# Peptides against a protein of PDB entry 8BZL: the designs that were tried, part 173

Target 1, 228 residues: chain A of PDB entry 8BZL
Amino acid sequence: SYDRAITVFSPDGHLFQVEYAQEAVKKGSTAVGVRGRDIVVLGVEKKSVAKLQDERTVRKICALDDNVCMAFAGLTADARIVINRARVECQSHRLTVEDPVTVEYITRYIASLKQRYTQSNGRRPFGISALIVGFDFDGTPRLYQTDPSGTYHAWKANAIGRGAKSVREFLEKNYTDEAIETDDLTIKLVIKALLEVVQSGGKNIELAVMRRDQSLKILNPEEIEKYV
Target 2, 242 residues: chain B of PDB entry 8BZL
Amino acid sequence: SRRYDSRTTIFSPEGRLYQVEYAMEAIGHAGTCLGILANDGVLLAAERRNIHKLLDEVFFSEKIYKLNEDMACSVAGITSDANVLTNELRLIAQRYLLQYQEPIPCEQLVTALCDIKQAYTQFGGKRPFGVSLLYIGWDKHYGFQLYQSDPSGNYGGWKATCIGNNSAAAVSMLKQDYKEGEMTLKSALALAIKVLNKTMDVSKLSAEKVEIATLTRENGKTVIRVLKQKEVEQLIKKHEEE

## One batch from the design tools (peptide; made by RFdiffusion4, then SolubleMPNN)

Design b1_p19_1_s3 (from b1_p19_1, 8 letters changed)
Fold by OpenDDE base, seed 4:
Structure b1_p19_1_s3 (fold): chain B 228 residues (1-228), chain C 242 residues (1-242), chain A 19 residues (1-19)
Amino acid sequence: as target 1 above (228 residues)
Amino acid sequence: as target 2 above (242 residues)
Amino acid sequence: SRPPPSKEVLEYVYEKEYL
């Protein structure tokens, strides 16, 4: 059965382990990313943390470097490995090239890592998709997505996880130049997009904002409610 | 035996490499890519399937990649595999340039990648790449060139060829309509549109669904140009009027 | 036995995973 095999081609040319990894992503909490003019915004669905669970340990938005952050959907343990390797690469790049990574560079690194895990025996694909946002050194905002296959693309806006379809449909209708004309409008767009799938309003949304020449800022619930 | 279908690339009792064959099946799921060699240039024409409003076009083309100043390629197959291979092509080309202080000859670049592809069919613990490539280029040795490579690591030079969806039908059409020795870039473009119109599973061919790149020589320099949407529209319109 | 991928995933794969 190809379903339990290492990542090999089926007779019809499918990589079932990659496709199954994509199913794992679809079970993940929803994440959304939007590129504005001078801002990038990540939003994630806050799943009800178990009452006894430390909320600090369940962050779906993480910094890879000062100029790059990532949200993911899928297997948290897999994400940790990818994040750690990406962070090491970002630091290595600073040491060797004496400049921070471009968002494309680190995305390509992550994508290549994922791809290798689809081609090596004894390894399964990573069960994660990621939204990677940040600024290039020239101040250009970027948004990339990576999938379990190692595929990556640049986006104006995108979503991953269980509610991704509905969020994407919303973004396709509402992402306009006017809708991202200001930072506040861009943030509002992300919140509205997440509200398509998140129940109970702003309390169940985690939002991170990176503005040009600024560090990643995670908005508190009160700040989020101002946009709702 | 099903044993040979789901394991490392090994020979079947019949001498077949099933994983390579299955990798070739993966290419059939990709959009159609055409390459046509003309007397005064070479072109790639590819089906654009991923028209998404939210995509940020970072690249001049979705399926056509500039490798160096004298070469470009198009890909059919698994996107992630294609990204790895296209990056490797660029690295090989750059290493050669640094080592020899001249651009890598077209066939040597193709061969170098094909050796990598072949290795992934022979060594344990790896699967074949699910990608075929068309290469267009110019070098001082052979002038304008068109190559095709597949997951096995096999390659060949072509006057015209096709990979991806409906490639067999496209090749048949190319064999019928390609005029050896008389092919201009203009006629090649017209032929590309004709073949794509017949092979793409679309109700109507539109410029948004087709990307075309040409490689020409101008003033002793190679020029790789992606046609503008308006230019593609004109080609389509001309075809519809014939 | 592991269930096959959903139709939605298959469509996504064809659209995004194949060039």
Scores: peptide ipSAE 0.094, ipTM 0.647, DockQ to the pose 0.029; fails the geometry check
Fold by OpenDDE base, seed 3:
Structure b1_p19_1_s3 (fold): chain B 228 residues (1-228), chain C 242 residues (1-242), chain A 19 residues (1-19)
Amino acid sequence: as target 1 above (228 residues)
Amino acid sequence: as target 2 above (242 residues)
Amino acid sequence: SRPPPSKEVLEYVYEKEYL
């Protein structure tokens, strides 16, 4: 029965609700993250918006704090809950510790939240994976990924969503120290990676960049086309 | 009956807790972790399965966690569950230190976590943690120690043990080769490599796929050291030459 | 009976969700 709001083990040791949540993520539009030397870049596939839909209302890349941003794949409604809690935690940390969160810290917070929803009765897992990027206070760029289970790891580059496999295969081949030597090269790498799965070029890509000591910048379509 | 499979905290007619058994089955799919107690130290050796080219530099072991200055653990099972439990261990140890101004005894830390695990098997609406742990430590009461815990909240002290994939075979090998009272840390390291080479689902053992940590006492202080890849390579090479 | 997860999901879960 699909109506079981309980995440339980199968006889063979599987958490099917978590696996099914991962299936929900795979149905999501593709997101990619790349860590450069002094830059972090997030790219997402733009869903074809219905003719009457306001494109500005669909944001897949959001700031968690001044030094941290997140892209996600999967259930948008679930993502909003996670984002809101993460934002509150970032602000709380600033108040209590008097420093911004590290990227690892906020990732661990999100991961723990997701894990709890896999273990509590009457709750289903979050149907989202996230790429979390930013800078630590020491200026170190970071990239983390989380999945519905609450697992998290640090990455040089990674992808989530429907085209993630193809994008990862591309990144495995093309991510080198030379490929990220400059900010522009890093941005180009992300765009090229997304173009493996996104049809019609730069028009269907949303790109966000965060440089060292700078705020999150979402590139406009014209800026993206310069890298294509 | 399948009805008992879907409910936490319910005994089957046969008195079995199926959710706990299924959690243990999940652990069987995890990478192999070994613990070996020696006269002059204790070690953890763990299989590292996830070597991905795009993974960021691992400053810390994926499967071996420092808990405090005197204890470390290795985990087998669901990664997210493991992260929660290892964080809880650190918190328990820290709270004890703050309260008593001395490090928590090894067994007390293990027991505290096991009580949490047990609670997740007994209280309705919770699933068991899909994690087994090996604990290594030193305290002034019992010296060097090795413990194992499972999803039920059960634990035990060991001279040598294994969790995760092919654990039963590994334990059998350890029983055959472990020399009680004569085990040095050096011999324990050699034994760990020997067992991993036979039990890991790999064609050839490589240093990239093995994490090893040792816990020793030097000048009245506990030293927890993760072996460098080169050191692990030397151990593997030595084993291949024998 | 729940349908088994896809091969891709299983591979993902086993590679990344289990230590």
Scores: peptide ipSAE 0.056, ipTM 0.679, DockQ to the pose 0.030; fails the geometry check
Fold by OpenDDE base, seed 5:
Structure b1_p19_1_s3 (fold): chain B 228 residues (1-228), chain C 242 residues (1-242), chain A 19 residues (1-19)
Amino acid sequence: as target 1 above (228 residues)
Amino acid sequence: as target 2 above (242 residues)
Amino acid sequence: SRPPPSKEVLEYVYEKEYL
């Protein structure tokens, strides 16, 4: 029945539509985020693009503002809605408050949006998790994660999507102050973490780096291979 | 009938609101939160379940939220729902302060949120919030206060209470050990540790798994303090020595 | 009958989504 799309509690206290949305995220390409000392890094697994698809058009890492970017796992169409709303909010904040959003602020906005879609009839949860990275105006690097339920937390490092468990296990073992001592080491950490689940090496990794007071930089495959 | 379980909150033929009941079941899966009222203060003690090495340590309290200078709350239930409600509490409190130039009385803040909760049980197109809250506060009208609210929008004042996992057992222990009129904050802290040690599904209570906040009055000002891990360790150690 | 959520989802919900 179409009524099953409504997010309601089960007798045992579960929100099945939220749980199923989380399953959709687990089917998504793996994304990893790491906060360094003065750098934030996002890495995403590139799925084999069809021979006729322009690789440049399939970006899974998106800027929300000059100081914030997002990677996601799950439904691309759902992600587009969230990204667009987040971008509008970032611009609105700049206009009304005359400062860029903090990473926490925009994360909370996205989380609240997701939560509303878990509580309103006629809507299903978003089938996406997101890693949101950036710099606050004080220059502090931040990493946040959101899931379909609308929860959010700050992380030193985290992963989402199909290979998230393996990547997270790697990060739990290898994320140390020494491992993030330099920008290059931080980038290497992300690449190594993602290689736990990516079979074809550096060619199947999309990597984005944001340094303090710098714009988002997407690394090309040749640049990635230098870190391997 | 399954028909009443899957729709917006409606009455069953027996007069039950299944979605509210199911929301309460969801809360039962959440970590234990305790509140204890003392003569010289009030406290919240909460189980910390999310201990991940990769979490950013900047967050000293996962389950305890400061609402304003005179109130704090703890939550049991769906995290995202809790975040929405705690934000709403802060907004209500701030709007009141701006309008009346005085802090919102504790019970009025609780009632305002409970009206919202109730609305989500009555209006079509909404589901109940899967969250219970404990509120601690001080105001000039009633002094130190402890409240509990549930998904239905019901609330009550308490001397001691518990929400979340094993809440019924915790409440029973609180009833046995709570001494009305003689409860100091020190004794309340000891009681909180005692109850958590018995209700948490852990072999040994550790300070990393417990969050405690106290609300006291010092020099005519409310002080909300989250206990440091070392302080919690000392409380646990004292309990183990008894 | 609704398929039960995966163990991983349940663990995630109870450990991360419930306070």
Scores: peptide ipSAE 0.065, ipTM 0.518, DockQ to the pose 0.030; fails the geometry check

Design b1_p19_1_s3 (from b1_p19_1, 8 letters changed)
Fold by OpenDDE base, seed 1:
Structure b1_p19_1_s3 (fold): chain B 228 residues (1-228), chain C 242 residues (1-242), chain A 19 residues (1-19)
Amino acid sequence: as target 1 above (228 residues)
Amino acid sequence: as target 2 above (242 residues)
Amino acid sequence: SRPPPSKEVLEYVYEKEYL
């Protein structure tokens, strides 16, 4: 069967290993991204961190550069590889071009990396989807999503992982200009969206906010509770 | 389901990597290794299984390896794989030291090895390493640290954790007895003995079957010490008296 | 002049040199 091979086309034109990698993503914890007017917000479902686990090492939201951050769903080890390569590229870009990457640029880089792993002999696809948010140098907020195939698109709002369908449905209904009119409203929208799939309220949510010309801020549980 | 068992670099229809899962199962058959982080140090405690009377050299540590002056690890899994990985850790640490003239940060060393492990799950013609590791260390960035890594290339920081045989039960016990923010190295040692006594299927815990290493800071230097058999005996005795 | 990248980002860059 073609599903036992390296990433090759089936007779019907399917890349089964890519599709199966997408199934790995669906097993991942839910992540949501929303682009506001002057803010980008990432929210992730906190896995029940084992009481003895260091919370610092269980971060699902990471900075790629000062102006770009990423959340992912799927295989954590795979994500680390992608993150590291993206970080190197961000720094390389600063050195060679003398400007930070645009969110689109780094997304395209990540997408290209993923795509190569779908086409290279002896490699499996990355089992991750990513939400990449940030600000371009002109101050424009951006949100991109990429999947195991290496496809990417710009979004106003999106979700990935196990609860993505429900979260997306919520966002489709509730994402309006009014709902993102302020930074606080945008944050509330993300929290409400995650609460569609996350049990036990704000304690199980990690939220990161990036405002224009500001660094990534991870909200503490008390700050999150104010929005619930 | 078995059709996806043979190749290391293919996803199942459900998005599973069976060879990684099987590698993790192999670790479950290994001797128990514990790691406990304290305020004033960090420790590894490991079950010693291979006590052959015919072994010429009393290996001071079968399962605990010094990586550099600031880090040590314990291993659970396939011995040959463990030897390769521990050697690689030492090489990575040494290269970093040579390049930057300072010791490698603990998490960076862990991550470097984990990237290697991950690669063995993604590139064809390779199998996952059948090894989990516990890392203890000190660096100027985060102080005392404890990490765990598995065959997938995933890792995490821990206050206390366990790998190998009966690891789930051990972790449950650690969760129950570990006091966050109040753990001393002395109390951590006592806890390690307590957990090992319950997880090792032995009527009496003996010092011959337990290896313990501590990592502390003395006069601005890291000290990695493997406890002597007499010291372990004393810890066991204290536990039996409680 | 934009501020230098965070220490966290730099640490990840250096991790790759030996892999």
Scores: peptide ipSAE 0.008, ipTM 0.667, DockQ to the pose 0.019; fails the geometry check

Design b1_p19_1_s4 (from b1_p19_1, 8 letters changed)
Fold by OpenDDE base, seed 3:
Structure b1_p19_1_s4 (fold): chain B 228 residues (1-228), chain C 242 residues (1-242), chain A 19 residues (1-19)
Amino acid sequence: as target 1 above (228 residues)
Amino acid sequence: as target 2 above (242 residues)
Amino acid sequence: ARPAPSEEVLEAVEAAEYG
């Protein structure tokens, strides 16, 4: 039966479908995440919303729970599946453990989901990378990144998508303790990082901020302009 | 390179899903479907291609389907795939109504189907659905709504959009003529006829070749109406006089 | 040989699929 999508090893030990899924991620618009002292910030390159498209339906940053949010790069439809499963898991965890998920826990869940889709017969990998940010119950800010393989790591700052290389290079140079000393400086760092790859300035940036003991806040364009 | 044209939807070396792209190509050859959002309603206009004299007139709509009391859709692509998806939409909407004792929100119905479409792009032994849909609806959360979905399981909300044959040209025309905040259902109907007249590969636009449905609110109820042939003829005639 | 999708379709796919 030719019916099975099979992620198989090449003779040289490569999982080509996973590598090709990573190429799909590179076609996605840029997302950046930065962990501050008492803040986590996600920034994404806004797709040029087609004239007559409702901007409400074009979101790249989503809440997974009250204490966790996610940005992605790659296949939007694939991302929706991952987001929905992650949300269900966050709620399930609250019901079963009586505590919200840690950022690591939900990242590991997403990573495990992705990994299963690389190993299961009849499934292709997810064509997405994700930046997952939030606060643990102890008030510790966290940033994780996961890719199509199901690998995940904790970061101080990272980027995914088409402009990720340039953004990462910027962050490597400019991420210092002084640069994240305040919430406002942390937000400015994210904006500056995105401006390395985003054309037409702050109008094409979406920012989400989560502060300690606060809900996710998506900044409006006017709020973003204050940081430029 | 042709190895990735296989029956199973897999990634190409450049990260493309060729089967999804080919499904979208198939939709490009389907009859044109338009959706236009107005302040006082939303409409679907679709090209009817299968006008066979022996077709039983009972098929009120070849391309426009009522999903529930608050939503309708139009389809472009493979008819058999469209039938499966429209039936699934009705089932999803009905199950929600039974479970929650209220109509399913428009976007939630769209996303539920889009998750199914996505699954057919990710699971082996399945091909993408060769269908794009336009959805019109009303709910208490967002009022009148227009959505588009494609074989990938992607969707978006629109003020006006087009799928099927000559969709790019139609969208360009809609962008030129659509006036945000000033669109009445009457003006939307006129715009739909204008766009169809230019995008359909027919010498003359006839009412027999066009299906139009409107969704309005009357006395706190959603009304979905398929325009009668005479009403469509009047719209065409009015356009020809302008 | 299946004809390659039109450029318009490819652009639509890229716009729709990749976010």
Scores: peptide ipSAE 0.193, ipTM 0.762, DockQ to the pose 0.842; fails the geometry check
Fold by OpenDDE base, seed 1:
Structure b1_p19_1_s4 (fold): chain B 228 residues (1-228), chain C 242 residues (1-242), chain A 19 residues (1-19)
Amino acid sequence: as target 1 above (228 residues)
Amino acid sequence: as target 2 above (242 residues)
Amino acid sequence: ARPAPSEEVLEAVEAAEYG
């Protein structure tokens, strides 16, 4: 029935479809983001890719623009739609405003998109949370999180997905100015945080690093093992 | 009956819009926001819930949004809905300024948003916004103003009001203590702290849990200020000494 | 600068994202 496709308030003021979308996020593999001094780092738990799957097709970390990347947890198909729209907006902004998007701007765009899907008839919420990292044009590193409701906030560090609670607890204890003093320490912090929930060590971690005035770099397994 | 619960634009047999009522229920669980009109200014006071340690500290105001140079609002309810509505308010105000080369009158901005809210209760396939707003502003027509709007698209001007958690109790206290014609911004700030101290479900009121903004006129310009934590601490301390 | 999310928002986000 169309009634199940509409996000409506319960008598107690809950939006059940949004809450259910959040449950979909919790079923996603863990992603973590950390803002360093001159670096932003995304780490994700690698799901055991079926031996016959092309590893290139299962990327949990995606570039939105040269200065912005995103990791997500939840429904992969939903994520693809959000990523594509965000990429189009980044390019449109560069054409119309003649500057790259700020990380806040593109986060707000994604958040507004998600919110509209919680209020439009015949549409369900997106079953994804996202960590959005990058650099503003002034060289300021940024980390944002979005949820299925369309809320977004800026973070120093955060996690999403099935292991997010444990990762956040680790980050709350270990995120200090000393822990992010260098790029390498920041990367180590992300790896250590993910190792709280990821089995079999660095082989099941994917890391993306963006430094000031540098392009997104995805670390290979050998590079990750050097930080373990 | 569950039939009326799922449709946003259907009246119950009693003439109720259940989705609007349910949206208002959601707002009732949100953090408390107060507005108080004084002779020399207007203020918003909002409950700030615990800031997560990993949040980026750059966010000075959680619940209070500057709309333009002459208006601000406070929000109770769903944050994502609030973000959409506050952005729309800013866009409406900017479009008006561009078109008429003067700031939008306070009530016109409130009405424009209320028309949008109302549309989301009347047009099929949309849910109400789960947000109530308090608006503070100044214009050349009416001076300092305080408005409240709810998910139905209804609005009203107020001398003092409250939205969110324990709003009914807060409004009752405001009715008892608000003195018409004698309210200074200083007395309004003291009243806001008094009401929040009684209505917030906290053992002790702290400056970390309270956000206050004032709107005043200085040298023919509107000044919107978010009070610093130290200023809020002083207000709380003064209240504890009385 | 956008205001920091309220604890309610964070709780709602946390509840929404993490249960």
Scores: peptide ipSAE 0.048, ipTM 0.697, DockQ to the pose 0.036; fails the geometry check
Fold by OpenDDE base, seed 2:
Structure b1_p19_1_s4 (fold): chain B 228 residues (1-228), chain C 242 residues (1-242), chain A 19 residues (1-19)
Amino acid sequence: as target 1 above (228 residues)
Amino acid sequence: as target 2 above (242 residues)
Amino acid sequence: ARPAPSEEVLEAVEAAEYG
């Protein structure tokens, strides 16, 4: 019988499979998101790609739509499933509602998908957390986080993955209105936050920037070094 | 027995549904939510636990959800489960409105969700929802109403009740201080602060850690209002002076 | 027997899951 519940409550009220999925997220490389005034910035730790691995195949930051992008921590294979579902929903929304998704809408969709996998027969939770950033139609920058349980919240700044605690502590101290006054200052804040946990400097950081009415821009290593 | 703890919700030899009991245990660790029915309104009061400096100030109540123009709820338990259930409540209420061209009666909305909760305890391989809800509402049939539902799909109407952390102690206090037939919304608010001050494991109650919503009738319309932080501070201050 | 999550994981889960 394949119909066994995989995620069940413990006697003390815990969902161990969700807890273990969160442990899988903590094993992932660090991702950081920061909302500026008119900019959203994602930064990720580059895992040392084996010398023979094509760097083009290891993207940790992906577009969900023209106005929304996502970074994740945890199981890459699980992330692929979530990303594909989210992209289909973004396109479906454009076709049916004739408007792009709001960042909150697509976050809620992803969160609901994750929650269903914590309550469905024969399915384990997704071993991923995600940072979802973008712009709403009114031009408001947004940052959301989702976790394996299917919870989601809006953030000014946040981090996920193995170095998330240290990065969050840095952001709590350094995120001010002055620190995000300009696009360049916002980018610098993300880089400084990642450098708390990334040993090899700018070469091991991937940065993506989205400005109002602009497509996602991935910064090259030379552009990143200008901010360090 | 481990067999009953690790599988689809099934009866133990003693006739217990352990997965439902364990879901209720999970709710006991959640923040406290209170509901109090008054003659002139209903209120929800909820503990805020997740205050983080980096949270985007979504001025929206973390634990209190507007369902429609005549109903709101508060939740204790797993937040992701709560989001799914509150969305379902909104959909049920909207579908009813579209079908019948009138608002759904409060008890019917509660019952519809309870049937869903019950199904998750009975049908194959799904775990129960780790969520209890308090519902406040007004309808033309029964006026102001307060309901509680649990993971089993059971529900009941209440004059005053509590879910989440220290709920048993809170209910005991409510039983002592609740005056049936004499409860005004003003008195209910004071009672809510009194109970929260004793049941929250905090040295000092602060307005930042408390959400309060009231449901009243004004000019033949239901008004659901979340109290401002300053209003909650005034209620706390008044309690400290008594 | 799968090891129980660390206390840090449990606290993080409680903070994230339970509202």
Scores: peptide ipSAE 0.017, ipTM 0.475, DockQ to the pose 0.027

Design b1_p19_1_s4 (from b1_p19_1, 8 letters changed)
Fold by OpenDDE base, seed 5:
Parts: structure tokens; C-alpha cells; sequence
Structure b1_p19_1_s4 (fold): chain B 228 residues (1-228), chain C 242 residues (1-242), chain A 19 residues (1-19)
């Protein structure tokens, strides 16, 4: 019965449901993450919001805690489930351990959650990849990526979604110590990376910046245009 | 056939668990991992496939995981499954330490995980883990040890073995060159490089594509060390000169 | 054939699955 759907191996050793979830991610709008020296930056492609839709309701960048934020590519509904669970875990960790989560910790939590959905009966994989950025308590900036399989890695820079290949190729060429020497240069790097796949300039980009010892800041379009 | 492919709890008419076999097939496509037991230590050598410039260098090991002070493992197969299992190994080891105030014996840790793996092959609604592991360790009971486990929950102790891509060829080479009773860690390292050079799908072995960890005893303590790239380069260079 | 998992093993499996 469909109610007992399980992710199973193919004869050639593939988990098709995980691979198909990765295809769902590739259909998502592009997200980019860059770790600077004392800054983390997330950028996302804004989908053209319907003229009557409240732009505030379609956020692809969300805070998980005061020190951690996430961007995703793929199924928005799946992302909401992951985000909510991650937020609960961040709060639980603060209560039980009396410290905020590390970026690695919450990434591992999300990764484990995703992995379980690849192995549990009646569950399909999450159709999302996530870029998770933030600061550890020691002030170290972190960037992690998770995929539908539940893998995770730390990155200097990465991209997910439909334009991820092109953006990643750009970042591989342009991510240098000089390119991230300042906060402004790091922001510019993210914008330039997104412009590889976004034609309409700063109006179609959402940027979130987290600086050392500062809260998440979503840049407004006017602030973005200053970097373009 | 398809009915048996989709259910972990159902044997085929031939008594086969197809999901376990398919999980093993997935491991066959994973990067090579080998283990060699020596008289004075044990080693793991693993192929590093994920070489990206944008990776954060903080990840010194892609495939080799420290489990506790006396054990490490290497994984071939699905990375996410490996992460779950390696975390479980750490938890089992820690719980044992708390309960008994001594480190878990190597074989007991391996067995505990193997029971979990087996359960995922027998209980409905779960798929096998797409992961084989090599375990290296030291304990007071058996000294230096090397184990292999597969998705079925089967395990065995080895003097030398290999999992992942071209594992059969690697095992054949190990059988040919492994000298029982005469294997030093130094000779084991040389053998590891020799085998990897032949079994990795690369034209030339490079230090960036190889991870090596050694487990030794120094002053009554276990020392687990991941070799630096320069050390691996030296081993490769020595092999090329022989 | 391996013996049936103990309840402890089942709990460990659940713990491995659910954390």
C-alpha cells in the first residue's frame, strides 16, 4: 500500500526516492551561502511574487536561533517542517545545555532528521537541501549544507537549487581570501554569484547577513542595490 | 522478484534478502577502504573522493572516524547512513564506559552495532544501512584488532581486508603480500599504498585522494593518528621508487 | 541465524532512528 511506502534500494544500489528528492531540490530557486572572516551571508533568488501576494510571506531565509539561520531549496512545505523542528531543538538545547547550539550541532540534527526520513516506513525523504549559517559561541563563522539524504558538510561557500552549478562554478573561481577580506566584499561576492543566474539585478535577490556578535539582518532592496 | 525487492523482511524463494544485497551493491560503488593489522599497530586507508576547493578544511577525514580513545572506523557506502552508525557507535561506547567504568571491548562494540544493522534487515518498515565498516582498535583482551561489518549485521575479524570499490581485487593483493607474523606498521603502510595505487580508479595516486589513520600503543595508551598529507606523499614517493 | 534482538537492541534501533 502507498501508506507504507519506504525508501528502498534499487538492484543497482541506488535509493531512488533520495535521488528524486534531489531532483526536487534542483527545481527550487537558487540559494547561496558564503562564509567570510567575520560574516556569513545567505542569498536567495526571489521568485516573482504574484502582484497581490504579500512578499513577507515568502521567505526562503529563516532564523533557526539568534546565532543560526537557514536558506533552503526545494519543497517549501517540507522546509517548514524541518525549520520548525530545528527551532524547537535550538530552544531545547538552550534549556537543557544552557548554551546555544553550535552551527554544526543543529546541522547534524537536521541531517539526522533527514536521514531518518530515508529509512523509516511510511515516510519519504525531505525534498530540500539547506544552507545553514551562523556563529558558534567562540565567534567562528560557519556554513553547512545538508541534502535530502541527510549528508552534511562544512563549506567556505556553496549553492543549492536550480542555478547551483553555475553559482558554484563562479564561487570556485572567485572565492579567495582577498574576496572575503571585508564584510562588504563578502556581500558583493554573494551578489555577484547570484547574478550569474538572476537576470533582473538586485530586485530579485534576497540577502541575509549575520555579522559577528550581531543578529540576522535581512537587507532591503535599496541596501542590495548599493552593492550592485 | 519485485515483491522481494521492496521488503526487507521477506526472503526470496532462494532465501535471499535482496535489500541487503542491493545495499552491498551500493557499497561496491563507494570509495575503497582498507584495513591492515600489524604486530605493532593497525591502520585504515581510505579513498577520498570529495575533493572540493570550497570545502572547509576543518574536515581532516572524510571516511575515517574516531569512535573513542581506543577505536576508529572507516566507512564505505552512504554517507548519511554512516553518520548515523558512527554516532551510534560513539553512544554505545560511551554508555558502556559509564556503566562499567572501562572502555568497551572492540568486538563488543562491533557486535552491538551489528545487532542494530541486523534489526534493520529483519523488522518491517526499515531498510538496511547502505554501509560497510572497517573497525580498528585496541583492547586489553585481544590487543590490536581489525573488524569488518556489512549491511546484514555480519562481522568478522581480519588481518587485512578491504571494502568498497575494487575490494575483491584489493583483498587478493592483500592475501598475496600480507606476511603473517612479520607485518610491521611500516610495512603495512607500504602495503596499503601499494594496494590503493592499484585499486583506485586513478591514473596516479595522490596524497590528496588518500586518508590514512594509524592506531598504535605508546606508553600504555592508544594513539590514533591521521597521517598528514606530507606523510602520505612520502609513502607514495617511496612506493614509486621501489 | 542471529537470535532475535533484545528489547535493548530494539530501543537502540529506535534511538538510532529517532535520536
Amino acid sequence: as target 1 above (228 residues)
Amino acid sequence: as target 2 above (242 residues)
Amino acid sequence: ARPAPSEEVLEAVEAAEYG
Scores: peptide ipSAE 0.011, ipTM 0.497, DockQ to the pose 0.125; fails the geometry check

